# Peptides against a protein of PDB entry 3T7K: the designs that were tried, part 132

Target 1, 248 residues: chain A of PDB entry 3T7K
Amino acid sequence: KAEKILARFNELPNYDLKAVCTGCFHDGFNEVDIEILNQLGIKIFDNIKETDKLNCIFAPKILRTEKFLKSLSFEPLKFALKPEFIIDLLKQIHSKKDKLSQININLFDYEINGINESIISKTKLPTKVFERANIRCINLVNDIPGGVDTIGSVLKAHGIEKINVLRSKKCTFEDIIPNDVSKQENGGIFKYVLIVTKASQVKKFTKLINDRDKNETILIVEWNWCVESIFHLNVDFTSKKNVLYQKK

## One batch from the design tools (peptide; made by RFdiffusion4, then SolubleMPNN)

Design b2_p21_1_s1 (from b2_p21_1, 8 letters changed)
Fold by OpenDDE base, seed 5:
Structure b2_p21_1_s1 (fold): chain B 248 residues (1-248), chain A 21 residues (1-21)
Amino acid sequence: as target 1 above (248 residues)
Amino acid sequence: DELVEKKLKENKFISEEDFLK
């Protein structure tokens, strides 16, 4: 039992982590280790659910996985940690050689490279990254790598309310939804926001929109535009990186 | 426990597919 293993320690930390893992621990943990982690205030979940109030991600590095991208939408994300935290922790606990009176592992020693305090602090904001950018309704092509459900789920986690899936070969202008946002004074508002995968789609959608709704604002981007916005928890409208077409 | 240490090392990193490229 975990209790017998932990009995050798005079004091146990409470890490208060509700975590998911990505790029690590796919085989999970045995029952004893799960119980040990639970006693230390570490609960690992298989999937992201809002009701679980997740605050931590374990990953070896910054990843472009659904879990990693969604973790940046946690409220707040308290810690982004390398798997070595758990490895070292369990190793110390299971060690028979060390007469350890206490567990001496600091969470801050295991931070994922590139997830700094500035990023973590932005997860405490009351709004999501795309919400702050006045992007609430988007058009997404149906042939996007990763699938519309996964991509859509990530985008929704980051404040996009409505995702319209476009059948790129069959869609007409009437199938394209406007980004219905209230006019805010200080933000570039695009009436039409589209995520596409091909140059042919850019040509098609720009023509459809410009022919039917002349002089409206259009933003057509690659998925990487969204990813970079998520990783920075900020949309930079001054950057042309990953922007395929823009009309202001 | 050598078995535990081995298991921990094996679980250090598992490659995931980058679905969201």
Scores: peptide ipSAE 0.033, ipTM 0.454, DockQ to the pose 0.079
Fold by OpenDDE base, seed 4:
Structure b2_p21_1_s1 (fold): chain B 248 residues (1-248), chain A 21 residues (1-21)
Amino acid sequence: as target 1 above (248 residues)
Amino acid sequence: DELVEKKLKENKFISEEDFLK
């Protein structure tokens, strides 16, 4: 069926997209449309797997979903596109009225607002955002919304190597892992990095660390700090936004 | 054409749960 539909076009574009969708196309696509998209070099996957070498995300806007956050870790992310790209493409292809010899849809017209070329360019860097920030080991509280597995998966996609899950009510100082990174001269390395959800956790961990390991560097942040860092593909250590406690 | 567009529009605005807020 797809071949018959596409036969009316003299030339077909090859978009070379390996994509996931988030916040759109919840019901997926019918078999014919999937075949059409495949013939145009657009392959849509249900889930993110490294083996698929994904290079595209479809979303109506910037989202905080696992898929969207992980898409910014693609190597590279080539395109972040609005679902209108697919909608308009399929509409044009299914249109019987237009003796269209060519499909004239430009990917650049469908970019997600806020994901600019500067962000896309950073996905070509050989390092991940948290790796560049010298954050390789973090402590994560077990009561984080979304769950430690999902949050941990996002963080790992962005260069965190080790995630230590803290049982917030029962943890001791010995349960807190250091961020084992070589000291750089400019003080940009925190020995202890923690993601917390409550002010009580800030008080607890600050006390535990300061009582046992005095004068060490501590960074305690909200999940939003990670999200903002991912969205910008840069960690801004000068910003106090979403930082709950910092000791340099 | 209209049916396809309608189906696509319906799918377009279905949001996944954003539990990471």
Scores: peptide ipSAE 0.064, ipTM 0.490, DockQ to the pose 0.058
Fold by OpenDDE base, seed 1:
Structure b2_p21_1_s1 (fold): chain B 248 residues (1-248), chain A 21 residues (1-21)
Amino acid sequence: as target 1 above (248 residues)
Amino acid sequence: DELVEKKLKENKFISEEDFLK
């Protein structure tokens, strides 16, 4: 059926998209439209798997969803597109009025606002954002909104190797893991990196660490620090934004 | 403390399900 619909076009573009959707297309696509998209080199997946070599995300805007955050870890992310790309594409294909010999849809017209070439270019780097920031091991409080598994999965996608979950009410100093990173000559390294949700946790962890491991470097941040770092694919250690406590 | 709490209240994770509702 898709072939018959597409037969009116002299040539078909190959968009070469392996995509996930977030914040759009909740009803999915009908079988015919999936076949049409496949013929145009557009494959839409339900979930992110590394084996699928995803290179595209569809979303109406920058979102704080797991899929969106992980899409910025694609190798590379080629396109971040608004859902209107698919809508307009399918509309043009199903249109009986337009004696169009060719599909005239340009991917660049549908870029998500705020995901520019600078961001896309950083996804081509051989390292992940937190890897570049010398953050390999973090401590994450167990009461984090979204859950430790989801948050942890996002962080791992962006180069964090080890996530230690802290039971904030019961944890001791011995439960806190150091960020075991080999000193690179030119990079700031924090020995203890923590993501927290409450001011009481900041007080608790700063006390525990300072009492037992005096003079060590500490970075305590909120989840927004991670999100902003992901959205920019860069960690700005000069900014105090979303930093709750730091000791250099 | 109050400033820290105010900043932390802005920290929202949005699940796919929550966004679609």
Scores: peptide ipSAE 0.041, ipTM 0.723, DockQ to the pose 0.330
Fold by OpenDDE base, seed 2:
Structure b2_p21_1_s1 (fold): chain B 248 residues (1-248), chain A 21 residues (1-21)
Amino acid sequence: as target 1 above (248 residues)
Amino acid sequence: DELVEKKLKENKFISEEDFLK
């Protein structure tokens, strides 16, 4: 069926997209449309796997979903596109107007607002955003919205090597892990990095660390600090936005 | 303390499932 539909076109584009969708196409695609997309070099996956070498995301806008956040870790992310790309493409293909000899849809017309070339270019870097920021080991409170597994998987995709989950009510100083990074001359290295959800946790962890390790550097942030760092593919240590406690 | 609490209240994770609702 797809071949018959596409036979009216003299030349078919090859978009070379390996994509996931977030915030759109919840019902998926019918078999004919999947086959059409496949013939145009568009393959849509249900889930993110490293082995699939994904290079594209479809979303209506910038989202805080796991898929969207992880898409910014693709190597590289080539395109972040609005769902209207697929909608318009399929509409053109299914159009009964016999006179359409060519598919004329430009990917660049469907870019997600706020994902610019500067962001896309950073996905070509050999390092991840938190790796560049000298953050390899973090402490994460167990009561984080979204759950430690989801949040942890996003952080790992962006270069966090080790995630220590803290039981916020029961944890002691001995449960807090240091950010074990080699002393680099040119970067603010924090010995203790923590993501927390409550003001009481800030008070608790600052006290625990300062009582036992008084002269060490501490960074306590909320999840939004990580999200903003991911959206920009850069950590801005000069900004106090989403920072709850900082000791240099 | 109040400012920290206000910031934390604005902190929301959005799941795929939550976006579908």
Scores: peptide ipSAE 0.069, ipTM 0.772, DockQ to the pose 0.301

Design b2_p21_1_s2 (from b2_p21_1 with S1D E9K E11N F15S E21L)
Fold by OpenDDE base, seed 3:
Structure b2_p21_1_s2 (fold): chain B 248 residues (1-248), chain A 21 residues (1-21)
Amino acid sequence: as target 1 above (248 residues)
Amino acid sequence: DELVEEKLKNNEFISEEDFLL
């Protein structure tokens, strides 16, 4: 069926998109439209797998979904597009009135607001955002909303190698892992990095670390610190935004 | 610290898939 629909065009574009969707297309696509999109070099996947070499995200706006946050870790993310790209493309293809010799849809007209070329260009870097920030090992409290698996998966996608889950009420100093990174000359390396959800956890972990390892560097942040770092593909260590405790 | 508690109240976590379309 798709071949007969596409036969009216003299030339078909190849968009070379390997995409996931978030906040849109919950009902999926019909078989004909999937076949049409495939003929145009647009492949939509249900879930993120590293093996699929995804390069595109469809979303109506910047979202705080697992898929959206992980899409900024693609190698590279080539396009972050509004769902209207697919909608307008399919409308043009299904239009019986337009004796269109060619499909006239420009990908750049459908850019997600706030995901500009500066963000896209950073996804071409050989390193991940937390890797560049010298954050390899973090401590995550077990009572974090969204769950340690989902949050840990996003953090790993962005270059954190080790997620240590802390039982916030029962943990001792010995349960806290150091951020094991080689001393690079020019980077503020924090020996202890923690993501917490409660003020009582800040007090507890600050005390545990300072009582046992008084001279070491500590960074305690909320989840929003990670999200902002991901959305900018940069860690700003000068900002106090979303930082709960810092000792340099 | 009231400041720490205020910051944590405004902390947004991972959103579920919200299909606006």
Scores: peptide ipSAE 0.265, ipTM 0.823, DockQ to the pose 0.258
Fold by OpenDDE base, seed 5:
Structure b2_p21_1_s2 (fold): chain B 248 residues (1-248), chain A 21 residues (1-21)
Amino acid sequence: as target 1 above (248 residues)
Amino acid sequence: DELVEEKLKNNEFISEEDFLL
């Protein structure tokens, strides 16, 4: 059926998109539209898998979803597009009135506001944002909203290798893992990196670490610190924003 | 303690897909 619909066009674009959707297209696509999109080089996947070599995200705006945050880890993210791209494309293809010999839709007209070329260019870097920041091992409190699996999956996508889940009420100093990274020149390396949700956790972990390992570097942050680092694809160690405790 | 609590009030977590429409 799709072939007959597309046969009216003399030339078809190949968009070369392997995409996921977030905050849009919850009902999915019908079989004909999926076939049309596939013939235009647009493949939409339900979930993010590294094997699929995803390069695109569809979303109405910048979102704090797992999919959106992980899309900034694609290698590279080629396009971050509004759903209107697909809507307008399918509308033009299904139009019986248009004697158009060609599909005239420019991907750049559908860019998500706030995802600029500077962000896209950083996804071409050989390293992930937390890897570049020398954060490979973190401690995460078990009572984080969104759950440790989802939060942990986002952090891993962005170059955190090891996530240690701390039982906030029961944990001891021995349960806290060091951020085991080789000293690189000019990088502020924190021996202990923790993501917490409560002021009581800041007080607890600062005491536990300072009582047992008095001279070590500590970074305790909110989840928002991670999100902002992801959205900028850069960790700003000069900023105190979303930092709860820091010891250099 | 108060400054930490104030910061934490503005902490947004991961949004679920279904809540964004």
Scores: peptide ipSAE 0.261, ipTM 0.822, DockQ to the pose 0.233
Fold by OpenDDE base, seed 4:
Structure b2_p21_1_s2 (fold): chain B 248 residues (1-248), chain A 21 residues (1-21)
Amino acid sequence: as target 1 above (248 residues)
Amino acid sequence: DELVEEKLKNNEFISEEDFLL
C-alpha cells in the first residue's frame, strides 16, 4: 500500500533516521505509515537498544524521560526532532495534490528547542559526559524516585561504569565505593561521588566519610545535577547548582 | 541544612512517558 502512495513522487528522500519517540506517538503508527516511513529511511523503534545504532529522538520538547536522557548518549545523536516532522511528512504524503516532484521537508525546521548544534556536536565525542568528568563509579541511594535500575541505566549510558546502590538507612562507610579514576593533576577528581534524595543522607554520608578519612574529596549531588550535566553534555564543576556538598 | 533542603525541594526525577500528555 505504501509503495502505491509513494509512487506519485519522482524522488524520495532517504532521511537515514533510526529513532525512538518520547512524549509523543503513544498510539504508535498504522501499518501503512510505518511502511511509508521505512521507505523514506525513517525507522522508529519502541525501545533503545545499542545494537540498533539509534541516531534520532522524537519529542515535543526537552524531557526528563529515560529515552530522552539516553538519546543524548547516542553515537552520534544526529537529530533531535519535534513530532511535527513526522506529522507534516505524512500529511504531505497523504495529500491528494497532484504529482509532487519532491517531498519538501527540512529536518532543521523541526529541531527540538534547546538541543542545538553545540549539544549535537558533543555526541560525536569519543567519550561520554561523565567519562570526561572523571566520574566512573558513583554511589546511588536506593530510595531514589524512578528506581535505581532506570536511573542507573541512564547514568551508564553516559559513561558511569559502576553504580553502587546504598541502603541509606543501613549503610556504613564500608558500603561506600570510591570513584576509582586515575589522578589527573588539575581536574578535581572526587574520590566519593554520591547521588542522594534527602538532607539526612547528606549529613550521614558526609559524616561517615569524614570520620574515616578527613582528606578525601567528596561530591554529593541531587539527580538534577546529573540531568543538567546530560542536557549540556558537560559537567560544570564550578557551578554549585544541584550540588549538596562538596569537598575538594 | 536549610540550603540543602531548599535544593532538594526542587529536585526533579525521571518522568514516565505516560505522564506526558
Scores: peptide ipSAE 0.260, ipTM 0.822, DockQ to the pose 0.233
Fold by OpenDDE base, seed 2:
Structure b2_p21_1_s2 (fold): chain B 248 residues (1-248), chain A 21 residues (1-21)
Amino acid sequence: as target 1 above (248 residues)
Amino acid sequence: DELVEEKLKNNEFISEEDFLL
């Protein structure tokens, strides 16, 4: 069916998109539209897998979904597009009125607001955002909303090698892992990095670390610190935003 | 204490895809 619909066009674009959707297309696509999209080089996947070499995200705006956050770890993310791209594309293709010899849709007209070329360019870097920040090992409290698996999966996509889950009520100093990064030349490595959800956890972990390892560097943050770092593909260590405790 | 609690109140966690409808 798709071939007969597309036969009216003399030239078909190849968009070379391997995409996931978030916050849009919950009902999916019909079989004909999937076939049309496939012939245009647009393949939509239900889930993120590294083997699929995903390069695109469809979303109405910047979202705090697992898929959106992970899309910023694609190698590279080529496009972050509004769902209107697919909608307008399919409308043009199904339109009987247009004696259009060509599909006239520019991908750049459908960019997600706030995902600019500066962000896209950083996805071409050989390192992940937390790797560049010298954060490889993180301590995560077990009572984090969204769950340790989802949060951990996002963090791993962005270069965290080891996630240590802390049982916040029962943990001791021995349960806290150091951020074991070789002292690279460019300064401020935090020996202890922790993501927490409560002020009581800040007090507890600060005390445990300072009582046993008095002179070491500590970074205690909320989840929003990670999210902002991902959205910018950069860690700003000068900002106190979303930092709960810092010892240099 | 209050400053830490204020920061934590503004902490938005991962949104479920289904809640953005």
Scores: peptide ipSAE 0.260, ipTM 0.823, DockQ to the pose 0.236

Design b2_p21_1_s3 (from b2_p21_1 with E9K E11N F15S E17S)
Fold by OpenDDE base, seed 1:
Structure b2_p21_1_s3 (fold): chain B 248 residues (1-248), chain A 21 residues (1-21)
Amino acid sequence: as target 1 above (248 residues)
Amino acid sequence: SELVEEKLKNNEFISESDFLE
C-alpha cells in the first residue's frame, strides 16, 4: 500500500531519522503511515535504547519528560522537530490534488523553539554535560518527584556514573558519598553533590557534612538545576538559580 | 509520587521549561 502511494513521486528523500516522540502522537501511526515513514528513512521508536542510535526527537515544545531530557544526550542529536513535520509530510504524500513530483518538506522549518544549533552542536561533544562539570557521583533523596529510577536514568544519560539514593529521614553522614573525581586543573570540584526536594533536607545534610567534614566543598541543588543544565548542555556554576546551598 | 513517576515515564508529565521564559 505504501509503495503505491509513494509511486507518484519521482524521487524520495532519505531523512535518516531515528526518532522518539514525546508530548505528541499518543495514538501512534497506522501501519501504512509507518511504512511510508520508513521508506523516507524515518524510524520512530517507542523507547530509548542506546543500541538504536537515536538522533531525533519529536515534541511540540521543550518538555521536561524523560524522553526529551534524554534526547539531549543523543550522540549526536541531529534534529529536534515539531510533530507538524510528520503531519505535513504525510498530508503532502496522501494528497491527490497536488501534482507534486517531489516531496517538498524542509526539516529546518520544523525545529522546536529554543533548541538551536548551539545546543545541537554540544551533543557532538565527546563528553556529557555533567562529566564536563566534574560531577560523577551524586546523592539523590528518595522522595524526589518522578522517582529515583527515572531521575537517575536521566542523570546517567548525561554523564553521572554513580547515584547514591539517600533515605532522607534515616540517613547519616556515612550514607553520603563523595564526588570522586580527579582534580582537573581548571574546574571547581564539589566533594559532595546532593539533589534535594525540601529545605529541611538542606539543613540536615549541611549539618551532617559540616560536623564531620567541615572544610569540604558542598553543592546542594534542586532537580530544576539539573534540568536547566541539560537544556543548555552546560553547567553554570556562577548562577545561584535552583542552588539551595553552595560551599566552595 | 507513584502517579508522577508514571506520568513522567509515559511522557504525560508536561512542564514548561524556564528556558522558554
Scores: peptide ipSAE 0.018, ipTM 0.604, DockQ to the pose 0.132
Fold by OpenDDE base, seed 5:
Structure b2_p21_1_s3 (fold): chain B 248 residues (1-248), chain A 21 residues (1-21)
Amino acid sequence: as target 1 above (248 residues)
Amino acid sequence: SELVEEKLKNNEFISESDFLE
């Protein structure tokens, strides 16, 4: 039992982590180690659910996985940690040789490279990144790598309310939804926001929109535009990086 | 058309991030 293993320590830390893992621990943990981690205030979940109030991600580095991207939407993300935190912690606990009176593992020593306090601080904001950018409704092509469900789930986690899936070969202008946002002062609001995968789609959608709604604002981006926005927890409308078409 | 296609780099959903310097 985990209790017997931990009984040798006079004091146990409480890390207060509710975490998911990505790019690590594919085989999970044994029951004893799960119990040990639980006693130390570390709970690992298989999937992201809002009800679990997750505050931590374990990953070897910055990844473009669904879990990693969604972890940046946690409220707040307290820690982004390397898996070595768990590995070293469990090694210390299972060590028979060291009459350790206390566990000497500091979680701050295991931060993921590139996830700094500036990023962490932005996860404490009351709004999501796309919400702050006045992007609430987006058009997504159905042939996007990763699938519309996964991509859509990530986008929703970051404040996009409505995802309209476009059948790229069959869609008409009437299938394209506007980004219905209240005119906020000082923000460029794009009426049509689209995520596409091909140059042919850019040509198609720009033609459809311009032929029917000539004076409207259009933003067509690739998935990398969304990823970059998520990683920075900020949308930079001045950047042309990953923007395929823009009409203001 | 070619210029737009060249912008579609690293479009893999699951990959290492190249965006955080």
Scores: peptide ipSAE 0.021, ipTM 0.544, DockQ to the pose 0.262
Fold by OpenDDE base, seed 2:
Structure b2_p21_1_s3 (fold): chain B 248 residues (1-248), chain A 21 residues (1-21)
Amino acid sequence: as target 1 above (248 residues)
Amino acid sequence: SELVEEKLKNNEFISESDFLE
């Protein structure tokens, strides 16, 4: 059926997309449309796997979903596209009224607002955003919204190697892990990096660390600090936005 | 600080739904 539908076109584009969707296409695609998309070089996956070499995300806008955040870790992310790309493409293909001998849909017309070439270019870097920021080991409170598994998975996709989950009510200094990174001569490295959800946790962890490991560097942030860093694919240590406590 | 409390309040609005498709 797909072959018959596509036979009216003299040439078919090859978009070369390996994509996931978030915030759109909840009902999926029918078998015919999947086959059409496949013939156009568009393959849609249900989940993110490194082995699939994904290069595209479909979303209506910038989202805070696991899939969207992880898409910015693709190697590289080639395209971040609005779902209207697929909608318009399929509409044109299924249209009997269009005397079009060619598919006339340009990927660049469907870019997600706020995902620019500067962001895309950073996905081509050999390092991940937190790796570039010298953050490899973090402490994460167990009561974080979204759950430690989801948040941890996103952070790992962006270069965090070790995530230590802290039991907020019962943790001691010995439960807090250092960010064990080789001191690069010219970079501000925080020995302790923590993601917390409550002001009481800031007070607790600051006290525990300062009492036992005096004069060490500490960074305590909210989840939003991580999200903003991911959205920009850059950590801005000059910004105090979403930073709860820092000691340099 | 008042700033920390305001920032934390903003994070409390991040629901688990933000991570769901």
Scores: peptide ipSAE 0.025, ipTM 0.558, DockQ to the pose 0.114
Fold by OpenDDE base, seed 3:
Structure b2_p21_1_s3 (fold): chain B 248 residues (1-248), chain A 21 residues (1-21)
Amino acid sequence: as target 1 above (248 residues)
Amino acid sequence: SELVEEKLKNNEFISESDFLE
């Protein structure tokens, strides 16, 4: 059926998209439309797997979903597109009126607002955002909204190697892991990096660390610090936004 | 060192919608 529908076109584009969707297409696609998209070089996956070599995200806007955040770790993310790309494409293909010899849908017309070429270009870098920031080991409180698995998965996608989960009520200094990164000449390396959810945790962890390791550097942030870093694919250590405690 | 307690929103850092498909 898809072949018959597409037979009216003299030339078919190959978009070469391996994509996931977030915040759109909750009901999926029918079999015919999936086949049409496949013939146009558009493959949509249900979940993110590294083996699939995903290069595209469909979303109506910048979202804080796991899929969207992880899409910025694709190698590279080639396109971040609005769902209207698929909608308009399928609409054109199913249209009986247009003796269209060619499909005239340009990917660049459907870019997600705020995901610009600068962001896309950073996904081509050989390193991940937190790797570039010399953050490899972090401490994560166990009561974080979304759960440690989801948050941890996003962080790992962006270059965190080790996630230590802290039992916020029961943890001691010995439970806190250092960010084991070799001192590079010009980069402020924080020995202790923590993501927390409560003021009481900031007080607790700062006390524990300062009492036992007084001269060490500490960075305590909220989840939004990570999100902003991901959205920009850059860690701005000059910004105090979403930083709860900092000791240099 | 800087401690900013006012920036803490207990359990409000992440919305439930953040992880919805």
Scores: peptide ipSAE 0.026, ipTM 0.556, DockQ to the pose 0.122

